# Ledger of designs, part 93: peptides against a protein of PDB entry 4GMN

Target 1, 375 residues: chain A of PDB entry 4GMN
Amino acid sequence: RYANITLLALVTLASIGTDFQETLVKGNQGSRESPISAADEEWNGFDDADGDAMDVDQKSSSGEDQEEDYEEIDVKEDDEDDDDDSITSEMQADMERVVGADGTDDGDLEDLPTLRELIQTAVPQLIRLSNLPIDSDESLTIQSHALSALNNISWTISCLEFANGENANIHNAWYPTAKKIWRKTILPILEADSADLKLATQVTSLAWAVARVLHGETPTDGNPHRKFISLYHSSKQQAGGNSNSIEEPEDPFQGLGVKCIGVVGSLAHDPAPIEVNREVGVFLVTLLRQSNNVPPAEIVEALNQLFDIYGDEELACDKEVFWKDGFLKHLEEFLPKMRTLTKGIDKRTQPELRTRADEALLNLGRFVQYKKKHA

## One batch from the design tools (peptide; aimed at target 1 N151 T156 C159 R212)

Design b2_p30_8_s3 (made by RFdiffusion4, then SolubleMPNN; from b2_p30_8, 16 letters changed)
Fold by OpenDDE base, seed 2:
Structure b2_p30_8_s3 (fold): chain B 375 residues (1-375), chain A 30 residues (1-30)
Amino acid sequence: as target 1 above (375 residues)
Amino acid sequence: SDLEEIRKTVAEYQRELGLQQLEASRKALE
């Protein structure tokens, strides 16, 4: 009885995390409808007059208008307004405020009571539930649902813009909680060294969402980047051995390999320790060198991480890692391989992967050219 | 600049990918 209520509450919290995202997306779309000023370009229609009335005798063949009374089956699209009544008017008002709020510097979520309760009240309980002793299938289910709820909340928050001090109030409220999720949920699960690939995928997804906000400020205790690199390699070894088709997720970007790359890439950003950055950078560049055996989606993620990590020449990692370890040469040598890889992706079967690979290829060319000019 | 265009397109990719990770997580709860 209590377990079912706990599970329902966890599913509800996971749903709330997604509903916040949908409202943020809708609000951000509405703000991009800046009225395209109808430039009344008076298309001065050219007046060309010449009226040569060629009298083409259209013989009125009186074809019998069989009014085939196609009964318009008024398919009432029941607009089932799935008024997913899950979004309270208060939650919607909170999300409209998140999209419209100029970043007031005070980390006070006074104007966002629902988000405040989610971060301050719900998340600490989810962290507790994710750390319950696993003694039953029920405790495993509770842990999985708690991880799912934490994942959805963390991903939703990670989709907010925090650049240039945007959403600083949300960032400041989330930051200490994100560190708690990392230290109390993610690290203990990674240290348990479970052979459960489902749990590993859940915790890696959560770790990615958290690391996308914390970046190089993610706690380095216990060298988590090495654990995720190890998990990457272990996942590749297991997929090769057991003919249990872990159904490769239909979306190539949902794979554990992509998630591991996303985590370690995020962990390697400034102000990460240079040795953490180096180990991750070498890992990512090694994937490009071994690209014949690496899924295209993992290459796309590895490239985007490399562009982001090493896209600033003022950072210590540019001099101490990128130039010192000769990454430019490896990126340049990878260009022809990336062209071949990208062309090998079928646009009909994998349109998104192809688009993302085409963009990553374009950026690789730009990035190599940029780094050559700044050498 | 080439770098500004890279940063923009990488940020767009990371945003879109984040939304898709969340959507996939939603669908896994249904």
Scores: peptide ipSAE 0.594, ipTM 0.948, DockQ to the pose 0.896
OpenDDE base, seeds 1, 3, 4, 5: peptide ipSAE 0.591, 0.590, 0.586, 0.593; ipTM 0.947, 0.946, 0.946, 0.948

Design b2_p30_8_s4 (made by RFdiffusion4, then SolubleMPNN; from b2_p30_8, 17 letters changed)
Fold by OpenDDE base, seed 1:
Structure b2_p30_8_s4 (fold): chain B 375 residues (1-375), chain A 30 residues (1-30)
Amino acid sequence: as target 1 above (375 residues)
Amino acid sequence: SEIEEIKKSVAEYQRFLGRQQLEASRKELE
């Protein structure tokens, strides 16, 4: 009984986490539609052209209209308000406020009560549930659902703009909670060294969502970047051996390899320790060098991470890692390989992957040119 | 500048990944 209610609540929280994004995207589109001034196109009233009423004498055939008394069955449409809108009106109002809030409100989440309850009340419980001893299939199911809910909430929050002080109230409320997820959920699961690839995929997805907000401020205790690099390599070794093709997700960007690259890339951003940045940078550049055996989506992710990490010449990692370890040469040598890789992606079967690869190729050319001018 | 165009494109890619992850997670709940 309690297990089923807990599972239902976890599924509901996971659904809430997904629906938040659609509302954010719709709200952010609405704010960019400058009100097209409804030009008062005065609907020039069509002049009533005096069309001659030809008197067609249609004979009054007195057909006995049997008034079949259709009893208006007053079908009370019971508006079953299928209040199964997983988005409560309060959640929608919070989302509209998040989209409409010009980043001037350094305020507490007082104006965002639903988001406050998610961060302050729900997430701490999900962290607890994800960290329960696994002693049964039911406890494993609870952990999986708790990780799913944490993943969806964390990804939704990671889709908010936090640059230039935007959403600073949400960032400030989320930041300590994100660190708690990292320390109490992600690290313990990574340390348990489970052979469960499903659990590893779930925790890596959650780690990516959390690291997309924390970046280089993600706790470096126990060298988590090395654990994700090891997981990347282990996942490649397992996929080669067991004929149980874990069906590669239909979306190439949902692969565990992409998720591992996304996590370690995010962890390597300033102000990460320079040696963490170096180890990740070397890993990413090594993927480009070994690209013949690397899925295209992983190359796209690795390139975007390299552009983001090393796109600022004022950062210590530019001088101490990018230039010192000779990354420009490796990026330049990769350009012809990237052109071949991108052209090899079928636009008909994988249109999104092809688009992202075309963009990454364009940016690689630009990035190499930029770095050559600043050498 | 070339770097500003890259930064913009990377930010668009990061927003794409966020959408794709949540769409995938939604389909797993259906």
Scores: peptide ipSAE 0.612, ipTM 0.952, DockQ to the pose 0.871
OpenDDE base, seeds 2, 3, 4, 5: peptide ipSAE 0.610, 0.611, 0.603, 0.611; ipTM 0.951, 0.951, 0.946, 0.951; seed 5 fails the geometry check

